# Peptides against a protein of PDB entry 5JNO: the designs that were tried, part 30

Target 1, 112 residues: chain A of PDB entry 5JNO
Amino acid sequence: MVAKFQPPPEYQLTAAELKQIVDQSLSGGDLACRLLVQLFPELFSDVDFSRGCSACGFAAKRKLESLHLQLIRNYVEVYYPSVKDTAVWQAECLPQLNDFFSRFWAQREMED

## One batch from the design tools (peptide; aimed at target 1 R34)

Design b1_p23_7_s1 (made by RFdiffusion4, then SolubleMPNN; from b1_p23_7, 13 letters changed)
Fold by OpenDDE base, seed 2:
Structure b1_p23_7_s1 (fold): chain B 112 residues (1-112), chain A 23 residues (1-23)
Amino acid sequence: as target 1 above (112 residues)
Amino acid sequence: SAERLRRAQERALAVLDQMLAEA
């Protein structure tokens, strides 16, 4: 049995907050992308979080990690239960997430 | 800063809207 995934407090959305995002979305894939922006704004920023920590020296990388995707999927499932099927998730949401994320940084590169 | 993150979010959403409009 797989335990229910509980997001960390900083990534917990209320029902009202989630509904607002859903109301702005036209599909499950669209919802996934909007959740990505809302939950993880740091992935779209040039902010270097390592500047304040000489000990770790960690700089956020421009990549979508499994934890990001799992959190997003959990919320998408609330309104689109079909994404519980991995095949549906991989066909409807993952391609849009990857295309969106790649396009964002490609455009940023052109603007530099 | 929080302001920089908000600006990044706004840019991201603009890109998303553009992408969806082209589809």
Scores: peptide ipSAE 0.714, ipTM 0.954, DockQ to the pose 0.913
OpenDDE base, seeds 1, 3, 4, 5: peptide ipSAE 0.712, 0.710, 0.710, 0.714; ipTM 0.953, 0.953, 0.953, 0.954

Design b1_p23_7_s2 (made by RFdiffusion4, then SolubleMPNN; from b1_p23_7, 10 letters changed)
Fold by OpenDDE base, seed 3:
Structure b1_p23_7_s2 (fold): chain B 112 residues (1-112), chain A 23 residues (1-23)
Amino acid sequence: as target 1 above (112 residues)
Amino acid sequence: RRAELEAARERALAVLAEMLAER
């Protein structure tokens, strides 16, 4: 038996918190995007968390990494079990996440 | 820092709203 996925404490949403996000979501892809914002606000911030540390990499700040996507997918699966299928995840959620994330930063850069 | 992160969330959600409105 594979134990249910348990996210790190800093990314552990209560049932009520998750329900609130779901209630605002129109689809699995929408839910994925809202979870991205809720769980990882630092990906949308210009705050230099690496300020004062020359050894800290900052360039990766604007990338959706595997761990981010995995955490989001696990929460999406709670209400949209079909995303357990990789093909469904890649068709319904990943394109929306990438579109949303790219649009955000493209807009920010055009604003100077 | 917290205020800056909240502002970032609000901006992100605004972009998401615009994207969803186009669909």
Scores: peptide ipSAE 0.695, ipTM 0.947, DockQ to the pose 0.905
OpenDDE base, seeds 1, 2, 4, 5: peptide ipSAE 0.692, 0.690, 0.692, 0.692; ipTM 0.946, 0.946, 0.946, 0.946; seed 5 fails the geometry check

Design b1_p23_7_s3 (made by RFdiffusion4, then SolubleMPNN; from b1_p23_7, 10 letters changed)
Fold by OpenDDE base, seed 1:
Structure b1_p23_7_s3 (fold): chain B 112 residues (1-112), chain A 23 residues (1-23)
Amino acid sequence: as target 1 above (112 residues)
Amino acid sequence: RQAELEAARQRALAVLDEMLAEA
């Protein structure tokens, strides 16, 4: 039995907020990418959140952690239940997330 | 910092729109 993932309070979306993002999305993969932006804007910022916080242990910059992906998947499943199947998640959402995230930072590195 | 995060969000969405247009 797999326990249901419970988002931290700061990442808890209301039904209305999630519906709004879904209405802007063309597919499950698109929804996943939009959720990434809305839930974790810090992953797209040049601000160093690890600097000045020696106590919190903030580590990975510009990296999609398993917890980020798990949270996104949890929300995508609400409107695209097929992603509960790991094979579907890995075929329809993960490649899009990785391509989008990599593309963003590749472009930023060329502009900077 | 909040303004910077919002700017980052908008840039990210612009990249996403470009990616979707090319696909």
Scores: peptide ipSAE 0.699, ipTM 0.948, DockQ to the pose 0.898
OpenDDE base, seeds 2, 3, 4, 5: peptide ipSAE 0.696, 0.697, 0.696, 0.697; ipTM 0.948, 0.948, 0.948, 0.948

Design b1_p23_7_s4 (made by RFdiffusion4, then SolubleMPNN; from b1_p23_7, 10 letters changed)
Fold by OpenDDE base, seed 5:
Order: structure tokens, then C-alpha cells, then sequence
Structure b1_p23_7_s4 (fold): chain B 112 residues (1-112), chain A 23 residues (1-23)
């Protein structure tokens, strides 16, 4: 059977919180990026930060890890079920996430 | 800490908006 999605308590969004983010999103890829910001603000901070998830082994150092992507994808699937298809996820969401994250830190490096 | 994270979110969202505007 398929396992039910259950994020760590640090990354649980209420239906209202998720809907708010969805309402601001133009696409599945956009939603993915907004979820990245809301769930993992430490990835955009100049200060070292970790939420220390013992269950999933979370560690943050300005890098998108498989755990981040997995959690984001699970939420995106709620409103964009097509991303359950790995090909769709890799074509529509992953490139935008990577472009966004890279662009952010490229700009930050120029400002420093 | 929380204030700094909030500022980080705001900066990140600004970058996202700029990126989306270019597409």
C-alpha cells in the first residue's frame, strides 16, 4: 500500500496556511518555490540555522536536499496532483526550484 | 532569530516575484 504523507511537526501546514500559499501561486512550480520559502526560511538566511529533525536527519547549509524536495512535493501534490508523475515533477517544479534558489544566492553574493 | 528569518523570507519572495515577472 501507499504510505500516507506525514511531515515532521516542524513542517506541518494547516489547510488554511497551505491554501493561502496556493492562492498566491500561479503554477505548480510557483507553489513549490513559495513552499520552499515558507517551510525553510533558514535556507535564505545568512546565519547558520538548523531545525534539527532527528527523525529525518535535517541539516541546512544553503543547499536543497532530497528531504526538502520531498516535503515540498507532497504539499504540491495536494493541489497539483499531476506532479505525482515523476516526469511532471522533474519538468515543472524541480527546474524552477533550482533556478529560484540559485538566483537568490547569486544575487546575495553580489550584494556582499 | 525569528525577525531575521522573516526578513530572509521577504527577500526571497522579492527574488521570486522578479523571476516570475521575467517569464
Amino acid sequence: as target 1 above (112 residues)
Amino acid sequence: REEELERARERALAVLDEMLAER
Scores: peptide ipSAE 0.702, ipTM 0.950, DockQ to the pose 0.878
OpenDDE base, seeds 1, 2, 3, 4: peptide ipSAE 0.701, 0.701, 0.701, 0.701; ipTM 0.949, 0.950, 0.949, 0.949

Design b1_p23_8 (made by RFdiffusion4)
Pose (drawn by RFdiffusion4):
Structure b1_p23_8 (pose): chain A 97 residues (1-46, 62-112), chain P 23 residues (1-23)
Amino acid sequence: MVAKFQPPPEYQLTAAELKQIVDQSLSGGDLACRLLVQLFPELFSDRKLESLHLQLIRNYVEVYYPSVKDTAVWQAECLPQLNDFFSRFWAQREMED
Amino acid sequence: SLEEARERALETLEEMNAEAAAA
């Protein structure tokens, strides 16, 4: 309806790059976690799992799991897994010391 | 630094996937 949306260049993936991540993914939630790692490594260094970031991941995930267009599917499968992956990463870091 | 962050985040994801496969 309104405009062409494209992510910033630093978050743009080629179709080939996206296909490769998908090929390694066990599920839509796993794909979502792998995309979080690839797209936003700055989120893991010294939370900001904020809405624009999550939507970008969802947009990529939907290319191969179109049922994720249903917000209930996103919330049931991908979103908990992303938040738990992120929480676990940071707790693991907290505990190193 | 970003590559090390990626490696560390992926280690966490692989540990979670290994635990899920064991269950």

Design b1_p23_8_s1 (made by RFdiffusion4, then SolubleMPNN; from b1_p23_8, 7 letters changed)
Fold by OpenDDE base, seed 5:
Structure b1_p23_8_s1 (fold): chain B 112 residues (1-112), chain A 23 residues (1-23)
Amino acid sequence: as target 1 above (112 residues)
Amino acid sequence: SLQAARERALAVLDEMQAEQAAA
């Protein structure tokens, strides 16, 4: 047996919160995208996060990092256990996440 | 605000899903 991953407190979702997102999702890939928005809204904000937190010195990036993807995958696995298979994760979820994230900022670029 | 960012993001996601459903 493999122990469950425990996310940092700031990225904890209750069962009810996760269920609500799942109910709005059409697939594992869609769920992944909705989790991205829920867990990391700063990735979609025009506000420079690094300027908002002088204490941590965190440099905000308009990029999906490995930690983001790992946390999302862990939650997706709760309702879509098949994504435990890396091939499934790479085929069904990663393309959706990348497409969604790229599309978002591409649209913002056109609006500016 | 972060809430506004979420709303904009979800709107884009909904558009993407609609396109995929139509394909």
Scores: peptide ipSAE 0.706, ipTM 0.949, DockQ to the pose 0.879
OpenDDE base, seeds 1, 2, 3, 4: peptide ipSAE 0.705, 0.706, 0.704, 0.702; ipTM 0.948, 0.949, 0.949, 0.948

Design b1_p23_8_s2 (made by RFdiffusion4, then SolubleMPNN; from b1_p23_8, 9 letters changed)
Fold by OpenDDE base, seed 2:
Structure b1_p23_8_s2 (fold): chain B 112 residues (1-112), chain A 23 residues (1-23)
Amino acid sequence: as target 1 above (112 residues)
Amino acid sequence: SLAAARERALAVLDAMLAEELAA
């Protein structure tokens, strides 16, 4: 038997917390983006390691990873069961997530 | 701070949504 996916404790949302986010959302894609912000605020931090460490030249990679997307999708499915269909997920949520994330950092780079 | 990051992210999201609705 395949075990049901369980998010790590640090990414566990209560029903009330999830409902609050859903109430603020206009679509599955919107919900996905709001979940991204709620669950992974560190992905939007102003910390620039490349600027902070001129000696090492380390550049933080700002990307959405499979684990991020999987976790978000699991929550979105609660209120938008249609995203269980991969085609729907790829049409309604993934583009919005990618556009939102890319827009955020593109805008921040212009403002800095 | 993470709180500030969240606020900025949500502002970008709201702007994106507003543009989509206006289109």
Scores: peptide ipSAE 0.694, ipTM 0.945, DockQ to the pose 0.857
OpenDDE base, seeds 1, 3, 4, 5: peptide ipSAE 0.691, 0.691, 0.690, 0.693; ipTM 0.944, 0.944, 0.945, 0.945

Design b1_p23_8_s3 (made by RFdiffusion4, then SolubleMPNN; from b1_p23_8, 8 letters changed)
Fold by OpenDDE base, seed 5:
Parts: C-alpha cells; sequence; structure tokens
Structure b1_p23_8_s3 (fold): chain B 112 residues (1-112), chain A 23 residues (1-23)
C-alpha cells in the first residue's frame, strides 16, 4: 500500500467542512486560497503568536512555508487531482496563493 | 481574534474572486 499523508490533528478537516469550502470555490486555485484561510488563520492575524509560546520561541512570519503549501495541496488534490502534477500546482495554485497572501498584507499595511 | 482575521482575509479573497470573474 502507498503511504498516505496524515495531517496534524489541528489541521484536520471533515469531509463536510472540506465540501463546504469546495462549494464556495471557483477553481482549484481559489480553493487553495480558501483552505489557506481556514487552516492557517494565524497567518492573517495582527497578533504576535510568539507571545504565547515562551517555550518554543517560535515567531510567526508573514510568509507561506512549505508545510502550509503541502497541507493545502493535499486537500486540493481531493477535488482537483490534476494538482498532483507539480506543473499544474505551480501554474494554477501557487500564483493565486502568493497573490492573495501578498495582496492581503499590502492592503493591511496601507490601512495601518 | 482569529475569527476577525479570517473575516478580513475572506473579504480580500472575495474581492479578488470578483475581479477574476469579471475579467
Amino acid sequence: as target 1 above (112 residues)
Amino acid sequence: VLEEAKRRALAVLDEMEAERAAA
């Protein structure tokens, strides 16, 4: 049997939750962006989450890390199997994720 | 706090979706 990726419990979505997000999505790239918000809302928060963790010293960064992208891609593949192809993932999802994330913080910085 | 962040993020996303749909 082929090994199947198991996301951490804090990033688990039920079938119903995932379907709801899919129903709101216009494309695979759009789905990826919605998953980004649902799975990692802390990436859009002005709150410094490092304040609450003196033990690990982790500082939240305003960037998309490989782990974030991998988790999102795994869920997108459920409804858009074509993103298993890296070329498709890089053409359809990554640009939208980056544009969305960049636009969000660009707007926030202008408002502040 | 996180719910507020989600709301703001989704607002930006909805705007971008509307722009893409209109293009």
Scores: peptide ipSAE 0.713, ipTM 0.950, DockQ to the pose 0.870
OpenDDE base, seeds 1, 2, 3, 4: peptide ipSAE 0.711, 0.712, 0.711, 0.711; ipTM 0.949, 0.949, 0.949, 0.949

Design b1_p23_8_s4 (made by RFdiffusion4, then SolubleMPNN; from b1_p23_8, 6 letters changed)
Fold by OpenDDE base, seed 1:
Structure b1_p23_8_s4 (fold): chain B 112 residues (1-112), chain A 23 residues (1-23)
Amino acid sequence: as target 1 above (112 residues)
Amino acid sequence: SLEEARRRALAVLDEMEAERAAA
């Protein structure tokens, strides 16, 4: 038996907040991408901001960690139960998340 | 800012959605 994933308080969405994002989404994969933006805006912030923080030494990470993906999947499952199947998650959601995240930073690197 | 980052990210996502709809 797998224990239910419990998100940290700062990443806990209300039913109303999640419904609002769902209403803007065209599919499960699209919902996953919108959740990525809503929950982790820091992943889309400029690297220069992190490099400029000499006090904390924080470095920007342009990588989707397993914990990010697990949290997003947990919310997607609420409206798209089929993604509980790992094969469906890997076929429908992960490719769209990776394509979106990669495209974002590829465009930013060309503009900078 | 984080708000500006979200706006930029959503703009890219909207472009990708439009491309998928046109395909």
Scores: peptide ipSAE 0.707, ipTM 0.950, DockQ to the pose 0.860
OpenDDE base, seeds 2, 3, 4, 5: peptide ipSAE 0.707, 0.705, 0.703, 0.707; ipTM 0.950, 0.949, 0.949, 0.950

## One batch from the design tools (peptide; aimed at target 1 F44 F100 R103)

Design b1_p24_1 (made by RFdiffusion4)
Pose (drawn by RFdiffusion4):
Structure b1_p24_1 (pose): chain A 97 residues (1-46, 62-112), chain P 24 residues (1-24)
Amino acid sequence: MVAKFQPPPEYQLTAAELKQIVDQSLSGGDLACRLLVQLFPELFSDRKLESLHLQLIRNYVEVYYPSVKDTAVWQAECLPQLNDFFSRFWAQREMED
Amino acid sequence: SLDEKIHEFLEEYSATTSWSHLPK
């Protein structure tokens, strides 16, 4: 309808790069977590799992799991797994010391 | 490095998490 959306260059993946991540992914949720790590490593250094970030991940995930276009599928499978992955990462870091 | 630790964490997390599957 309205415009062409493209992510910033630093978050742009090639089709080859996307295919490789997918090939290693066990599920849509795992793909989503792997994409979080690849696209946003700054989120893991010294939360900001904010809406633009999550939508970018969802857009990539939908290329290979088109049922994720259904918001209920996104919320049932990918979104809890992303939040729990992120929570677990940070708790693990908190506990190191 | 931090990057390596993040990737190791991801592999550990993927191995210990029960994943549901969707068709592609």

Design b1_p24_1_s1 (made by RFdiffusion4, then SolubleMPNN; from b1_p24_1, 9 letters changed)
Fold by OpenDDE base, seed 2:
Order: C-alpha cells, then structure tokens, then sequence
Structure b1_p24_1_s1 (fold): chain B 112 residues (1-112), chain A 24 residues (1-24)
C-alpha cells in the first residue's frame, strides 16, 4: 500500500481556508493559480539571491517545481476530482499555472 | 502585502481569461 500524500506542515490548509479560496475561484484552473499564490508567495518575490549563491539565483526562484505542482493538484482535487485524470490536469490547470506565472514576471520585467 | 499585490494581478488575469468549467 502507498501512503496518502500529506503536505508538509507549512503548506497545510484547513478546510475553512481551502473553502475560502474555492469560493473566490472561477474554475479549477483559477483555483490552481490562487493556491499557487497562497501556498508559495516566495515564488513571486523580486528579491535577488544571485549575489550570494549562483544556485540560489534569480532564475532559480522563478521556477515551478514538481513539488509545487503536486501540492496544488492535491488541493484542487478536493473540489475538482476530474483533475485526478492527468490529461485533465495537463489541459485545464497546468497551462493556466504556467501562463499566469509567466505573465506575472513578464509584466514585472517590463516595469523595471 | 506581496500576496495582496499578486492577487490583484490574478484578479485581472482571471477576468480576461476564458476558463473551462470543470465539474465539482
């Protein structure tokens, strides 16, 4: 048997917290984007760590990693069970996450 | 806060995006 995935304590949402985000969401894709912001605000920080460590550089902080995506998907599945299907996740949520994230940074780069 | 600023951007993004309605 494989144990059910449990998020780290720092990324644990209560039912009430998740419900609040869901109530603000227009769709499963929108919910995914809102979860991205709520769970991982550090990914949207403009702080540049490249001065101290090349491995912790600017580009490294602007990256959606597999763990981020998995955590988001787990919460989206609570209210949108269809995303358990990988094809649905890849068609409806993953592209929106990438698009939202890339557009955010594209706009920020233009402002600098 | 940073989160609030990002959420404002998201609200604008969401308003201009055509979303597929997934079953709940």
Amino acid sequence: as target 1 above (112 residues)
Amino acid sequence: SLMEKVLEFLDEYAATTEWTQLPR
Scores: peptide ipSAE 0.710, ipTM 0.958, DockQ to the pose 0.850
OpenDDE base, seeds 1, 3, 4, 5: peptide ipSAE 0.709, 0.706, 0.708, 0.705; ipTM 0.958, 0.957, 0.958, 0.958

Design b1_p24_1_s2 (made by RFdiffusion4, then SolubleMPNN; from b1_p24_1, 11 letters changed)
Fold by OpenDDE base, seed 5:
Structure b1_p24_1_s2 (fold): chain B 112 residues (1-112), chain A 24 residues (1-24)
Amino acid sequence: as target 1 above (112 residues)
Amino acid sequence: SLMEKVQEFLDEWAASTEWRQLPR
């Protein structure tokens, strides 16, 4: 048996919450980025957040880790089932996530 | 707030990005 991936309670979105994010999104890639912001605000802070998720453990500062990406992908798949194809995910969503995240921190580094 | 700034940055970046559409 293979276990189905389930997000920790703190990263569980209701259908209504997800729909609100989708309604603001311009594409699947945009949706992925918006999910990143909503689910993992700690990744945009200067302080490490190690409290609250026993399943996630310690997350590297300013790094998008596998668990983050998997959670985002799971939600994106609800509205964009094509991202179940790894090739589509890697072509349409993953580059946008990395680009957005890196650009954010690049800007912050210029301001600090 | 920080998250408001993040959201604003995202909105501006997204608006300036040419997005490829995925089927739903």
Scores: peptide ipSAE 0.696, ipTM 0.955, DockQ to the pose 0.873
OpenDDE base, seeds 1, 2, 3, 4: peptide ipSAE 0.694, 0.694, 0.689, 0.693; ipTM 0.955, 0.955, 0.955, 0.955

Design b1_p24_1_s3 (made by RFdiffusion4, then SolubleMPNN; from b1_p24_1, 12 letters changed)
Fold by OpenDDE base, seed 2:
Structure b1_p24_1_s3 (fold): chain B 112 residues (1-112), chain A 24 residues (1-24)
Amino acid sequence: as target 1 above (112 residues)
Amino acid sequence: SEMEKVQEFLDQWAAETEWSQLPR
């Protein structure tokens, strides 16, 4: 028996919060992207801690990691159970997440 | 705000994207 994955408290969404995001989503792929913004706003910040803190040398990562994707997938599965299939997840959600994220930063780089 | 800009970008991008049908 494998225990059900429980997100950390900072990444918990109520049923009402999730439904609100679903209601404004055009598809499962769109839902995934909206969850990305909602759960991980820090990935879209221009804050560079390496510049602000010479002592710690921390640099914000601008990449989607496995934990980010896993959390998003868990919520998407609530309304789109087909994404439990890895092939569906890779065809319908991952390309959209990558496209959205890369285009966002590409545009931001042009504006700097 | 910064996050409002992100949301606006997302909405515009989503409107311009062709979405396949994924059943609920």
Scores: peptide ipSAE 0.701, ipTM 0.954, DockQ to the pose 0.848
OpenDDE base, seeds 1, 3, 4, 5: peptide ipSAE 0.700, 0.699, 0.700, 0.697; ipTM 0.954, 0.954, 0.954, 0.954

Design b1_p24_1_s4 (made by RFdiffusion4, then SolubleMPNN; from b1_p24_1, 10 letters changed)
Fold by OpenDDE base, seed 2:
Structure b1_p24_1_s4 (fold): chain B 112 residues (1-112), chain A 24 residues (1-24)
Amino acid sequence: as target 1 above (112 residues)
Amino acid sequence: SLMEKVQAFLDQYSAETEWSKLPR
């Protein structure tokens, strides 16, 4: 038996909180993007830690890691069970997450 | 604030994107 995935306490959402995000979402892909912002605001920080430290992990902070994606997927599955299928997740949600995140930073880089 | 900017970007992105409808 494999234990059910349990998010860390800092990434726990109540049913009411999740419902609010879902009510604002137009699709599972949209929900995924909204969850990204709500769960991981630190990924959108414009603080440049690379200055003075090439090994500070600045690049890592601007990447969507497997744990981030798994947590988002777990919550999306609550209302969009079709994303339990990896093919659906990779076609409908993952590209939107990457596109949203990439465009955000592309725009921020143009402003600076 | 930074988060306000992120939220604004999210709202714009959401409005401009043609989302595929997944069954709930």
Scores: peptide ipSAE 0.718, ipTM 0.958, DockQ to the pose 0.886
OpenDDE base, seeds 1, 3, 4, 5: peptide ipSAE 0.717, 0.712, 0.717, 0.712; ipTM 0.958, 0.958, 0.958, 0.958

Design b1_p24_2 (made by RFdiffusion4)
Pose (drawn by RFdiffusion4):
Structure b1_p24_2 (pose): chain A 97 residues (1-46, 62-112), chain P 24 residues (1-24)
Amino acid sequence: MVAKFQPPPEYQLTAAELKQIVDQSLSGGDLACRLLVQLFPELFSDRKLESLHLQLIRNYVEVYYPSVKDTAVWQAECLPQLNDFFSRFWAQREMED
Amino acid sequence: SLDEVLEEAREKALETLEEMNAEA
């Protein structure tokens, strides 16, 4: 309806790059976590799993798991897995010391 | 450098994901 949306260049993946991540993904949720690592490594250094970031991941995930266009599927599968992956990463870091 | 810091953070995040997948 309104406009062409494109992510910033630093978050743009080629179709080839996206296909490769998908090929290694066990599920839609795993794909979502792998995309979080590839697209946003700055989120893992010294939370900001904020809405624009999550939507970008969802947009990529939907190319191969179109049922994720249903918000209930996104919330049932991908979103909990992303938040638990992120929480676990940071707790693991907290506990190193 | 910033790039080395971001690559090290990426490796640690991937290790976490591998652990979660192994436990599945």

Design b1_p24_2_s1 (made by RFdiffusion4, then SolubleMPNN; from b1_p24_2, 11 letters changed)
Fold by OpenDDE base, seed 1:
Structure b1_p24_2_s1 (fold): chain B 112 residues (1-112), chain A 24 residues (1-24)
Amino acid sequence: as target 1 above (112 residues)
Amino acid sequence: SREEELRAARERALEVLAQMEAER
């Protein structure tokens, strides 16, 4: 049996915090993107902040890892239970996450 | 500071997200 994913304490959101993000979201995919920004701001920074976190094990810069996606999906499922279906997650949320993340860094590249 | 850099990163990210939201 695979143990249920449990986020590290630094990535735990209260119900109030999650609700605030949901209130600003237009869809499940949009919610996923907002969660990405709120939980992992270091992925959008030119400075490497992830190296200092030995507890979470995040080391890859500018890459969406399975651990990031798994954590985001867990929160999205709270308000959009349909993403429990892998096909729905892959059709609605993953494409938006990847598009958002790639567009961000593409724009940053043009500004440099 | 590190906190200021992270805040700036979030703001830039949300600007990109706002562009995507406007396209839909």
Scores: peptide ipSAE 0.685, ipTM 0.946, DockQ to the pose 0.907
OpenDDE base, seeds 2, 3, 4, 5: peptide ipSAE 0.684, 0.684, 0.684, 0.684; ipTM 0.946, 0.946, 0.946, 0.946

Design b1_p24_2_s2 (made by RFdiffusion4, then SolubleMPNN; from b1_p24_2, 12 letters changed)
Fold by OpenDDE base, seed 2:
Structure b1_p24_2_s2 (fold): chain B 112 residues (1-112), chain A 24 residues (1-24)
Amino acid sequence: as target 1 above (112 residues)
Amino acid sequence: SREEELRAARERALQVLAEMQAMQ
C-alpha cells in the first residue's frame, strides 16, 4: 500500500485557497515560496515556536524541515506535476525556497 | 496578538520575495 500524505488540519488548504495562491504565482518555484509563507507564517516571525505542528507536537525551528518541504511539494504537484520528479523539485523549487528563506532571515538579522 | 504578528510576518516575507524576484 502506498501511503498518502495527509496535511495536518492547520495546514489544509481548500481548492479555492490553493487556486488563489497559484493565480498569484509565476512558476512552480514561486508557488513553493508563496505556499511556505501561507502555510508556515511562524517561520517568518519572532513569535514562540513552541506550538509547532499540532500533529507531531514538535516545536518548530527557524529552519525548513522535511515535513515542511514535503507538504509544500504535495501542493505544488497539483499544478506542476513535473515536481514529482525529485530532480525537478531539487532544481526548480528547493533552490528558490532556500534562497528566499535565507534571504529573509539574513535581512532581519542585519536590521537588528 | 499572535495572529497580528503572524500576519505582519507574512507581509514582510512577501515583500522580501518580491524584492528577490525583482533582482532576478
Scores: peptide ipSAE 0.682, ipTM 0.945, DockQ to the pose 0.885
OpenDDE base, seeds 1, 3, 4, 5: peptide ipSAE 0.680, 0.682, 0.681, 0.681; ipTM 0.944, 0.944, 0.944, 0.945

Design b1_p24_2_s3 (made by RFdiffusion4, then SolubleMPNN; from b1_p24_2, 11 letters changed)
Fold by OpenDDE base, seed 2:
Structure b1_p24_2_s3 (fold): chain B 112 residues (1-112), chain A 24 residues (1-24)
Amino acid sequence: as target 1 above (112 residues)
Amino acid sequence: SRAAELEAARQRALEVLEQMLAER
């Protein structure tokens, strides 16, 4: 039996918080991107976050790691159960997450 | 502060996201 995934306390959303994000989202992919921003603002800054988070461990700078993606997927599944299918997750959510994240840092690098 | 920097990062990220969505 696979153990239930439990979000670390610092990444735990209430039902109300999640619903607020969902209400702003147009699709599962959109929701995934908004969750990325809300849960992991440290991935969009130069702030050193690895020191203070034992739950997520060491994360490469400016990289989406499996733990981040799994956590986002778990929340997306609440409102879009179809993403439980890996093919759907890879078609609808992952491309948007990657495009968004890459676009963000590409723009930041051009501004520097 | 670190908290302020994280919030600023979140706002910048949201702006980029909204721009990306508007282009679709």
Scores: peptide ipSAE 0.697, ipTM 0.949, DockQ to the pose 0.953
OpenDDE base, seeds 1, 3, 4, 5: peptide ipSAE 0.697, 0.696, 0.697, 0.696; ipTM 0.949, 0.949, 0.949, 0.949

Design b1_p24_2_s4 (made by RFdiffusion4, then SolubleMPNN; from b1_p24_2, 10 letters changed)
Fold by OpenDDE base, seed 2:
Structure b1_p24_2_s4 (fold): chain B 112 residues (1-112), chain A 24 residues (1-24)
Amino acid sequence: as target 1 above (112 residues)
Amino acid sequence: SEAERLAEARRRALEVLAEMQAMA
């Protein structure tokens, strides 16, 4: 058996924290978007992460990576078990996540 | 501070989300 996925400590939500987000959500897709904001605020920030790290030279990428999506999906599954089905995840959550994220940065680019 | 910047980022993101939902 594969061990149950456990998020890194920096991305771990308590049951109460998760419930709070769920209570604000209208759907599984909406929940996914709200989790994206809560867990990965750095993806919505202009912070230059490379400034403080000359050794790694890390630069934040404005894209959703597999690990981001996997972590979000695991939390969504708690209240929407149907997203365990990849087809459901791809139909109900991924389009909303991508649209939301794209719209955010498109809007930011226009404002700058 | 970084914390303040992240908080602002979250605020802006949620505003965009709200706008998107209003259009749907």
Scores: peptide ipSAE 0.693, ipTM 0.949, DockQ to the pose 0.839
OpenDDE base, seeds 1, 3, 4, 5: peptide ipSAE 0.689, 0.689, 0.690, 0.689; ipTM 0.949, 0.948, 0.949, 0.949

Design b1_p24_3 (made by RFdiffusion4)
Pose (drawn by RFdiffusion4):
Structure b1_p24_3 (pose): chain A 97 residues (1-46, 62-112), chain P 24 residues (1-24)
Amino acid sequence: MVAKFQPPPEYQLTAAELKQIVDQSLSGGDLACRLLVQLFPELFSDRKLESLHLQLIRNYVEVYYPSVKDTAVWQAECLPQLNDFFSRFWAQREMED
Amino acid sequence: SALPSTALPEDVFQELYEQIMENL
């Protein structure tokens, strides 16, 4: 309806780059976690899993898992897995020392 | 203390963890 949305260049993936990540993904949730790592490595250095970031990931995930357009599927499969992946990463870092 | 759980397989989580740590 309203406009063309494109992510900032630094978060733009080519179709080839997206296909490669998908080929390695075990599931929609795994794809979502891999996309979090590829797109937002600054989130893992010295939470900001904020709405714009999550929506960008969801937009990419939907190209190959269109059922993720249903918010219930997003909330049942991908979103818990992203948050638990992120929580686990940071707890593992906290515990190194 | 214990780490929180995740739906990711253990080996996949550790692979991604190592990848992140190497690129930091």

